Peptides against a protein of PDB entry 6B9H. Designs and how they scored, part 102

Target 1, 151 residues: chain A of PDB entry 6B9H
Amino acid sequence: AELCESLLTWIQTFNVDAPCQTVEDLTNGVVMAQVLQKIDPAYFDENWLNRIKTEVGDNWRLKISNLKKILKGILDYNHEILGQQINDFTLPDVNLIGEHSDAAELGRMLQLILGCAVNCEQKQEYIQAIMMMEESVQHVVMTAIQELMSK

## One batch from the design tools (peptide; made by RFdiffusion4, then SolubleMPNN)

Design b2_p25_2_s2 (from b2_p25_2, 17 letters changed)
Fold by OpenDDE base, seed 1:
Structure b2_p25_2_s2 (fold): chain B 151 residues (1-151), chain A 25 residues (1-25)
Amino acid sequence: as target 1 above (151 residues)
Amino acid sequence: SSQEEYTQQIIDNIQKALEERRKLR
């Protein structure tokens, strides 16, 4: 819960178009997909983003479908671009996120996105942005980064 | 990897600076 709350605050710094105020807002994957596009628009391009269904509502099957695509995108990005730096990291259960809005598993998903940000071409900009966050949030985010780097 | 080492160095420096800042409060 603490991890998810802090990473939700981090996600909000991207100022994406989709609503991103609550845990429930993130469960359909639309916010996460838009954040990934900001992180690396050359890889997570418009064609990739168009695969994510935007009109999901409360359909948990569609949520899970989106989340699986996003997770696959993150893993492929790690393999193809980042050099498999987080390949052996614990994967989130996207079924629990989509069907039950599980905050712990959502936190794990957001942590993978954090891994993309701190290893992408613009990693310095994202790290500097984290340094400007509220201190309690910084601590959780930095701990999450350290966990990723330690594998 | 070189990239991982570079990123880790930055993270370590940030974490160290944050801890030092807390001690001075």
Scores: peptide ipSAE 0.051, ipTM 0.616, DockQ to the pose 0.479
Fold by OpenDDE base, seed 3:
Structure b2_p25_2_s2 (fold): chain B 151 residues (1-151), chain A 25 residues (1-25)
Amino acid sequence: as target 1 above (151 residues)
Amino acid sequence: SSQEEYTQQIIDNIQKALEERRKLR
């Protein structure tokens, strides 16, 4: 799960309030939602963030519910703001993320968030941050970006 | 498109940075 591990490291650079040390920490979607708010707070505003339940625990049904909302938000953002077509994306299976903490599918989810970051209004800031990361992470992130653009 | 060109520039910059870093090591 090199993609997930590298993108987890990337996600950690956002310094969100929610714990984000492990794959399991990301499965409830709270970290992802907070990261998206940092990427574009005008679109992913407080009202949007409030739709994500924070006290999820180990309830995989609630995790999936959150993840579905987040995925929809990402897709809507890409379509409405970034001008990207939905069919150009490989959609992660949020059920596998929520139920089984599937790292591969989580990596795909984080890749979509990466797509938002490198195309948002402050994309240059995020690009610069990526270029200052560890070489192995930079390589994976670069590959992930290339994959997004090739579809 | 301009967006594709910009993305390619990002990739090129990352590649360049990685190459320069390898040379220094």
Scores: peptide ipSAE 0.049, ipTM 0.609, DockQ to the pose 0.675
Fold by OpenDDE base, seed 4:
Structure b2_p25_2_s2 (fold): chain B 151 residues (1-151), chain A 25 residues (1-25)
Amino acid sequence: as target 1 above (151 residues)
Amino acid sequence: SSQEEYTQQIIDNIQKALEERRKLR
């Protein structure tokens, strides 16, 4: 999906330790967890990160378990820190991500992470970084942001 | 909220800048 492809490119700008070249690389949630830690290391601290299993392989049940924890973390962060600045229009289906590497649902998950970035304390920094991305990616990212904030 | 308004302002500024850049090309 276009959303997933563009947001994957966006995720790659974080330069996390985990491999993040393909959709499949993101399905275990490790990259997403590391990105969230960069966004807010005080909230997504080592204790939180340690709850994410890193050696998952192709075990879709473990992937889903990780993804559920990450989704909960995002939602809690939005409620506790961001003050519900992100509209809960549609939650990603983490089962489809973990079991089938569903790009559309993965895109929704990455969109929620995008919401964290553009509403966090360093929101301006992340927005400025988006302005430096390739135009086609910028368009998709901006559209995704608008969708998150639409009423 | 003030935070939401601030974020929206940044987004609007980005959109405006992108639009202006297109016009200049």
Scores: peptide ipSAE 0.043, ipTM 0.605, DockQ to the pose 0.528
Fold by OpenDDE base, seed 2:
Structure b2_p25_2_s2 (fold): chain B 151 residues (1-151), chain A 25 residues (1-25)
Amino acid sequence: as target 1 above (151 residues)
Amino acid sequence: SSQEEYTQQIIDNIQKALEERRKLR
């Protein structure tokens, strides 16, 4: 999936501790949780991060559990901090991500995280970082942002 | 909202820059 591939490249710019080279690396939610903490460490604080299990392995049930917590965190962040700036959206199916490593659904999940980054307190920094990416990746990322912001 | 409009303006500027870069190739 083009969206997932481009957003995976974007996620890699955060240089988180967890491995983030493949779609499979993202399915347990650990990378996504660490990215969210970088986006807003006051909201996604250490206590929040500690709710995400890191020793998941191939256990798709634990993956889904983590992903549900992360999705909830994203939605709560948008409501409580960002003022619901992201439009009504088809939510990613975290079951398909955790159980089947569904790249399309993972792309939608990463798109929501992108929405957090470009609307957070440090949004200007993240937007500038996107401007430094390869053009083809930029196109997909900007299209994804427009989809989130279009009213 | 004002914040949404600000973000949209930045996005529009990026998209414009991308289009200009394509024209220069």
Scores: peptide ipSAE 0.050, ipTM 0.618, DockQ to the pose 0.418

Design b2_p25_2_s3 (from b2_p25_2, 11 letters changed)
Fold by OpenDDE base, seed 4:
Structure b2_p25_2_s3 (fold): chain B 151 residues (1-151), chain A 25 residues (1-25)
Amino acid sequence: as target 1 above (151 residues)
Amino acid sequence: SAQEEYTKAIIESIQESIKKKQELK
């Protein structure tokens, strides 16, 4: 999906330790968790990160478990820290992500992380990073932000 | 609202970036 591919490119700018070159690389949630820790290390601290299982392999049940924890973390962060700036009208189906590597649902998950980045304490840094992206990616990211921030 | 104003500012920043890239081509 266009959304997923563009946001994958955006996620790669975080330079996390976990592999993040393909859609499949993101399905276990490890990359997403590491990105969230970079966005707000005080909230997504080491204790939180340690709840995410590494070395998941192809175990889709473990993937789903990780993804559920990450989604909960994002929603809690939006409520507790961001003041509900992100509109969660359409939540990603983590079962489809974990079991089938569904790119559309993964895109929705990454979109929520985008919402965290552009509303966090270091929001200006992430906005500047977006401004350095390719034009085609910027269009998708811009649309994604508009969708999340609209009520 | 404050949210709408902030969103507008973000979008305008990205749009300006796109415009600059187009002008450099």
Scores: peptide ipSAE 0.601, ipTM 0.924, DockQ to the pose 0.890
Fold by OpenDDE base, seed 3:
Structure b2_p25_2_s3 (fold): chain B 151 residues (1-151), chain A 25 residues (1-25)
Amino acid sequence: as target 1 above (151 residues)
Amino acid sequence: SAQEEYTKAIIESIQESIKKKQELK
């Protein structure tokens, strides 16, 4: 999916420790959790990150478990910290991500993380980073932001 | 609203960046 591909490129700018070269690399949630910690380390602290299991391999049950925790974290962050700036009317299906590596659903998950980045305390820095990206990626990111921030 | 204005500002910033990149081609 175009959304997933562009947001994967965006995710790679965070330079997290976990491998993040492919869609499959993101399906266990480890990269996403590390990105969220960078976005807001006070909220997504080490204790929160430690709840995300590493070394899950191809175990789709463990992937889904991680993804559910991450999704909950994002939704709680939106409610508790961001003041519900992100529209969550369409939630990603974490089962499809974990079991089938569904790129469309993964794209929606990454879109929520994008929403966190452009509304967090360091939002201006993340916006500037987006402005440095290739035009085609910027277009997709722009559309994704518009969708998230609309009522 | 404040959210709408903020969103507009983000979009305008990105659009301007895209425009500048196009001009450099």
Scores: peptide ipSAE 0.587, ipTM 0.924, DockQ to the pose 0.851
Fold by OpenDDE base, seed 2:
Structure b2_p25_2_s3 (fold): chain B 151 residues (1-151), chain A 25 residues (1-25)
Amino acid sequence: as target 1 above (151 residues)
Amino acid sequence: SAQEEYTKAIIESIQESIKKKQELK
């Protein structure tokens, strides 16, 4: 999916410790959790991060468990910190992500993380980073922001 | 609303960036 591929490229700019080269690399949620910690380390602190299992392997049940925690974290963050600026009426299906590596649903998950980035305390920094990306990626990111921030 | 204005500003900023890159080609 175009959304997923572009946002994967965006996610790679965070330079997290976990491998993040492929869609499959993101399905266990570890990369996403590390990205969220970078976005707001006070909220997504070590205690929160420690709830995400890092040694998941190919266990899709564990992947789904991680993804559910991450999604909950994002939604709680949106409600508690961001003032509900992200439109989360359409939630990603984490079961499809964990079990089938569904790129479309993963894209939706990453889109939520994008929403966190452009609304967090360091929002301007992340916006500037987006402005340095390749234009085709920028276009997808821009569209994703529009969709997410529209009420 | 303030949020709508913020969103608009972000979008316009990115659009401008895209435009600039296109002009450099």
Scores: peptide ipSAE 0.599, ipTM 0.925, DockQ to the pose 0.832
Fold by OpenDDE base, seed 5:
Structure b2_p25_2_s3 (fold): chain B 151 residues (1-151), chain A 25 residues (1-25)
Amino acid sequence: as target 1 above (151 residues)
Amino acid sequence: SAQEEYTKAIIESIQESIKKKQELK
């Protein structure tokens, strides 16, 4: 999906330790967890990150377990820290991500992370980073922000 | 609302960046 491809490019700007070149690289949740820690290391601290299994291989059940923890973390962060600035979003199906590497559902997951970035304490830095990206990616990111922030 | 104004500001900022890049193509 176009959303997933553009947001994958966006995710790559975080320069996390885990491989993040393909959709498949994101399906175990490790990259997403590391990105969230960069967004807010006080909330997504080392103790939180350590709950994410790093060596899952092709075990889709373990992938789904990680993804569920990440989704919960995002939702809790939105409620507890962001003041519910992310609105009217469709929850991604983490089962489809873990078991089938579903790009559309992964795109929705990454969109939630985008919502965290543009509403966190360092929001201005992430907005500036978006402004430096290719215009085709910017179009998708802009649309994704509009969708998340609209009431 | 404050959130609506913030969202508008973000969108306008990104849109301006897009426009500038298009003009340089």
Scores: peptide ipSAE 0.600, ipTM 0.925, DockQ to the pose 0.777

Design b2_p25_2_s4 (from b2_p25_2, 17 letters changed)
Fold by OpenDDE base, seed 5:
Structure b2_p25_2_s4 (fold): chain B 151 residues (1-151), chain A 25 residues (1-25)
Amino acid sequence: as target 1 above (151 residues)
Amino acid sequence: SEREKETQEIIDSIQAAIARRQALR
């Protein structure tokens, strides 16, 4: 999906330790967890990160377990820290991500992480990074932000 | 909210930058 492809490119700018070159690389949630820790290491601290299993292989049940924890973390962060300013009425189906590597649902998950980045304490840093991205990717990311903030 | 206003300003700035780059091509 177009959203997933563009947001994968955006995720790659974080330079996390875990491999993040393909859609499949994101399906176990490890990259997403590391990105969230970079966004707000005080909230997504080492204790939180240690709850995400890093060696899951192709076990889709373990992937789903990780993804559920990631989604829960994002929603709690939005409520407790960001003040519920992200429009999350269309939540991703983490079962489809873990079991089928569904790009559309993965795109929605990455969109929620984008919402965390552009609303966090370091939001200006992440916004500036977005403004330097390739135009076609930048357009998709911008549209995704608009959708998140729409009330 | 104030945060929402700041986010909208950022969106507007990105939109303007994209429009400027397109106009120069």
Scores: peptide ipSAE 0.178, ipTM 0.745, DockQ to the pose 0.621
Fold by OpenDDE base, seed 2:
Structure b2_p25_2_s4 (fold): chain B 151 residues (1-151), chain A 25 residues (1-25)
Amino acid sequence: as target 1 above (151 residues)
Amino acid sequence: SEREKETQEIIDSIQAAIARRQALR
């Protein structure tokens, strides 16, 4: 899961409060929610964030619930704020993420978040951050952006 | 589209950065 590993490294640059060292750390959606709030705190505000359960543990059902909310948030953000239409047929399978910690599907979720970052109001900030990352990560990020563009 | 154009510009910037790093090695 090269995509997931590289984007995990990218996610770590946000320095969110939640642990974000492993794929498993991301499966409950808390890190992703906090990252989205950093990307656009006006849209992903505290009220939105409060809908994400933080004390999930290993409950995969709660993970999936969080992930569904996050995915919906991303899709709504793209539609309402970014003016982009995302094909629902290419959406990550949040069930596989929550229940099985599927790195490939998690990578797809993180890719959507990447799309938010490089298109948000502060996109230039995130672009600059990407430009300072390790070359191998930059390559994967670039490829991920290209894939998003082609959809 | 305009979105595609903006995205391409982002890609170009990242590609340029990678190229610069390689050139400095």
Scores: peptide ipSAE 0.223, ipTM 0.769, DockQ to the pose 0.757
Fold by OpenDDE base, seed 3:
Structure b2_p25_2_s4 (fold): chain B 151 residues (1-151), chain A 25 residues (1-25)
Amino acid sequence: as target 1 above (151 residues)
Amino acid sequence: SEREKETQEIIDSIQAAIARRQALR
């Protein structure tokens, strides 16, 4: 999906330790967790990150478990820190991500992470990074932000 | 709200940057 592809490119700008070259690389949630820690290390601290299992392989059950934890973290962060600014009307189906590597649902998951980035304390830094992206990717990211903020 | 206004300003800045790049082509 276009959303997933563009947000994958955006995710790659974080330069996390985990491999993040393909959609499949993101399905275990490890990259997402590391990105969230960069966004707000005080909230997504090491204790939180350690709850995400890193040695998952192709075990879709473990992937789903990780993804559920990450989704919960995002929603809690939105509620506790961001003041529920992110539209969560349509939540990603983490089962489809974990079991089938569904790009559309993964895109929705990454969109929620985007919402965290553009509303966090260091949001200006992330906005600047977005402004430096290739135009086609930038447009998709901007549209995704607009969708998140629409109520 | 103040946060909503700030978010809109961010979006506007991105849109303006895109427009400037398009004008330079």
Scores: peptide ipSAE 0.159, ipTM 0.726, DockQ to the pose 0.724
Fold by OpenDDE base, seed 4:
Structure b2_p25_2_s4 (fold): chain B 151 residues (1-151), chain A 25 residues (1-25)
Amino acid sequence: as target 1 above (151 residues)
Amino acid sequence: SEREKETQEIIDSIQAAIARRQALR
C-alpha cells in the first residue's frame, strides 16, 4: 500500500533502535512504541514503553497484544494531550497487522502516529522534517494529514 | 476554527515545498 510505504519511510527518519526496514519489522509494534516515545517522552515514558514486549518473534498473539496497547496509547494521547485534534474514523485492525502483516491496516496505524507528531508540542520539528522528504512521500504524508484533521 | 487554521498552515507549508521542487525541474 502506498500509504504504508510512504509512512514507513517517514518512520525511518526517527532512527529508533529497533529494526524498521520492512513492513514485517513494524508488525510487533516495538518500532511504533519507540517512535511515540520520541514524539512525546513525557507521556510515552519508560514506564509506558516497558509495557510493550520486545522479544515477540513471530508470535502473532503477542504482536496483537502490543499493537492494542499502542493503539490505546495513541487514542489516550489524542484525548488527554492533543485535545481530540484527530478526527474519528475507521481505526486500524490490529489483528490483521499482527497476524497477517496487512500493509493497508499498518498504514492506518502509522497515520495515527503521524497525527501525534504533527499535533504534539514539537510539531514544528516534525513538519520541517516532512518538508525535507522526497516529493512523493511528502504528497502521501500531506494527504494523510488532511484525512486525519479535515472536517 | 483555530484547529482548522493550524491544519491548513501545515498543508500549505508542505504544498509550498512540493511546488518549489517542481518548479526547479
Scores: peptide ipSAE 0.190, ipTM 0.745, DockQ to the pose 0.811

Design b2_p25_3_s1 (from b2_p25_3, 12 letters changed)
Fold by OpenDDE base, seed 5:
Structure b2_p25_3_s1 (fold): chain B 151 residues (1-151), chain A 25 residues (1-25)
Amino acid sequence: as target 1 above (151 residues)
Amino acid sequence: KEEEERRRKEQKKRTKEFFEQLLAS
């Protein structure tokens, strides 16, 4: 999906330790968890990160378990820290991500992480970084943010 | 070709303005 491809490119700018070159690399949630820790290490601290299982391999059950924890973390962060600035009426289906590597649903998950980045304490730095990306990616990111903040 | 280029430049301008406004929010 176009959204997933653009947001994968965005995720790669974080230079996390885990492999993040393909859609499949993101399905276990490890990259997403590391990105969230970079966004707000005080909230997504080491204790939180340690709840995400590494070395998942192709085990879709473990992937889904990780993804559920990450989704909960994002939603809690939105309510407790961001003041419910993200419209989360349509949540990603983590089962489809973990079991089928569904790019569309993965895109929705990455969109929520994007929402965290552009609303967090360091939102200025993340917005400026997006403005340095390729124009086609910036356009997709813009529409994704607009969807999150729309009435 | 020229019309397509103009539309591309307009889109680029709108995108830049969006993020500038987002920074100011």
Scores: peptide ipSAE 0.661, ipTM 0.919, DockQ to the pose 0.908
Fold by OpenDDE base, seed 4:
Structure b2_p25_3_s1 (fold): chain B 151 residues (1-151), chain A 25 residues (1-25)
Amino acid sequence: as target 1 above (151 residues)
Amino acid sequence: KEEEERRRKEQKKRTKEFFEQLLAS
């Protein structure tokens, strides 16, 4: 999926410790959790991060468990910190992500993380970083943000 | 080719303007 591909490229700019080269690399949620911690380490602190199991392997049940925690974290962050600046009416299906590596649903998950980045305290830095990316990626990211902001 | 180039430039401009406005918000 175009959305997932572009947002994967965006995710890679965070230079997290976990492998983040493929869609499959993101399905266990570890990369996403580490990215969220970078976005707001005060909210997504070590205690929060420690709830995400790192030694998941191919266990899709553990992946789904992680993804559910991450999704909850994102939603809570949106409600508690961002003041619902992003639209979460269409939530990603974490079951499809964990069990089938569904790129479309993963894209929706990454889109929510994008919403966190462009609305957080350091949103200026993240927006500027996006503006330095390939135009094709910027375009997709723009449309993704527009979708989040549309009510 | 020329039309494609114009479209790409226009898209690039629109994208840049979007993020500039986003920065200003």
Scores: peptide ipSAE 0.660, ipTM 0.919, DockQ to the pose 0.906
Fold by OpenDDE base, seed 3:
Structure b2_p25_3_s1 (fold): chain B 151 residues (1-151), chain A 25 residues (1-25)
Amino acid sequence: as target 1 above (151 residues)
Amino acid sequence: KEEEERRRKEQKKRTKEFFEQLLAS
């Protein structure tokens, strides 16, 4: 999926410790959790991050468990900190991500993280970083943000 | 090629303006 491919490229700019080269690398949620901690370490603190299990391997049940925690964290962050309305009907299906590595649903998950980045306290830095990426990626990111803001 | 280049430049301009507006929000 175009959304997933572009946002994977965006995620790679965070330089997290976990491998983040492929769609499969993101399905266990570890990369996403580390990215969220970078976005707002006061909210996504070490206690929160420690709830995300590492060394998941190919256990799709553990992947789904991690992804559910991450999704909840994103939703809570949006409601408690960012004051944004989230459309529950368009939320990513974490079961499809964990069990089938569904790129489309993963893209939706990364889109929510994008929403956090462009609305957080350090949004200026993240927006400016996006503006330095390839035009094709910027275009997809712009479309993704527009979709979020239209909800 | 000329038309394609023009289209790319216009898209880049629109994208830049979008993020500039986002920064100002």
Scores: peptide ipSAE 0.658, ipTM 0.918, DockQ to the pose 0.837
Fold by OpenDDE base, seed 2:
Structure b2_p25_3_s1 (fold): chain B 151 residues (1-151), chain A 25 residues (1-25)
Amino acid sequence: as target 1 above (151 residues)
Amino acid sequence: KEEEERRRKEQKKRTKEFFEQLLAS
């Protein structure tokens, strides 16, 4: 999926500790959790991150468990910190991500994380970083942001 | 080719303007 591919490229700019080169690398949620911690370490602190199991392997049940926690964290962050600036009505299907590595649904999850980045306290830095990316990626990211913040 | 290049440049401009507006929000 175009959305997932572009946002995977974006995710890679965070230089997290976990491998983040492929769609499969993201399906256990560890990369996403580490990215969220970088976005707002005060909210997504070490206690929060410790709830995400790192030794998951190919266990889709554990992947889904992690993804559900991450999705909840994103939604709570949106409501409690961001002031509901993003539209969370269309939620990603974490079951499809965990069990089938569904790129389209993963794209939706990464889109929510994008919403966190462009609305957080350090949004200026993240927006400026996006503006330094390839134009084709910027275009997809723009569309994704517009979709998130449209009512 | 010229038409495609024009469209690409226009899209690039629109994208830049979007993020500039987002920064100002």
Scores: peptide ipSAE 0.659, ipTM 0.919, DockQ to the pose 0.901

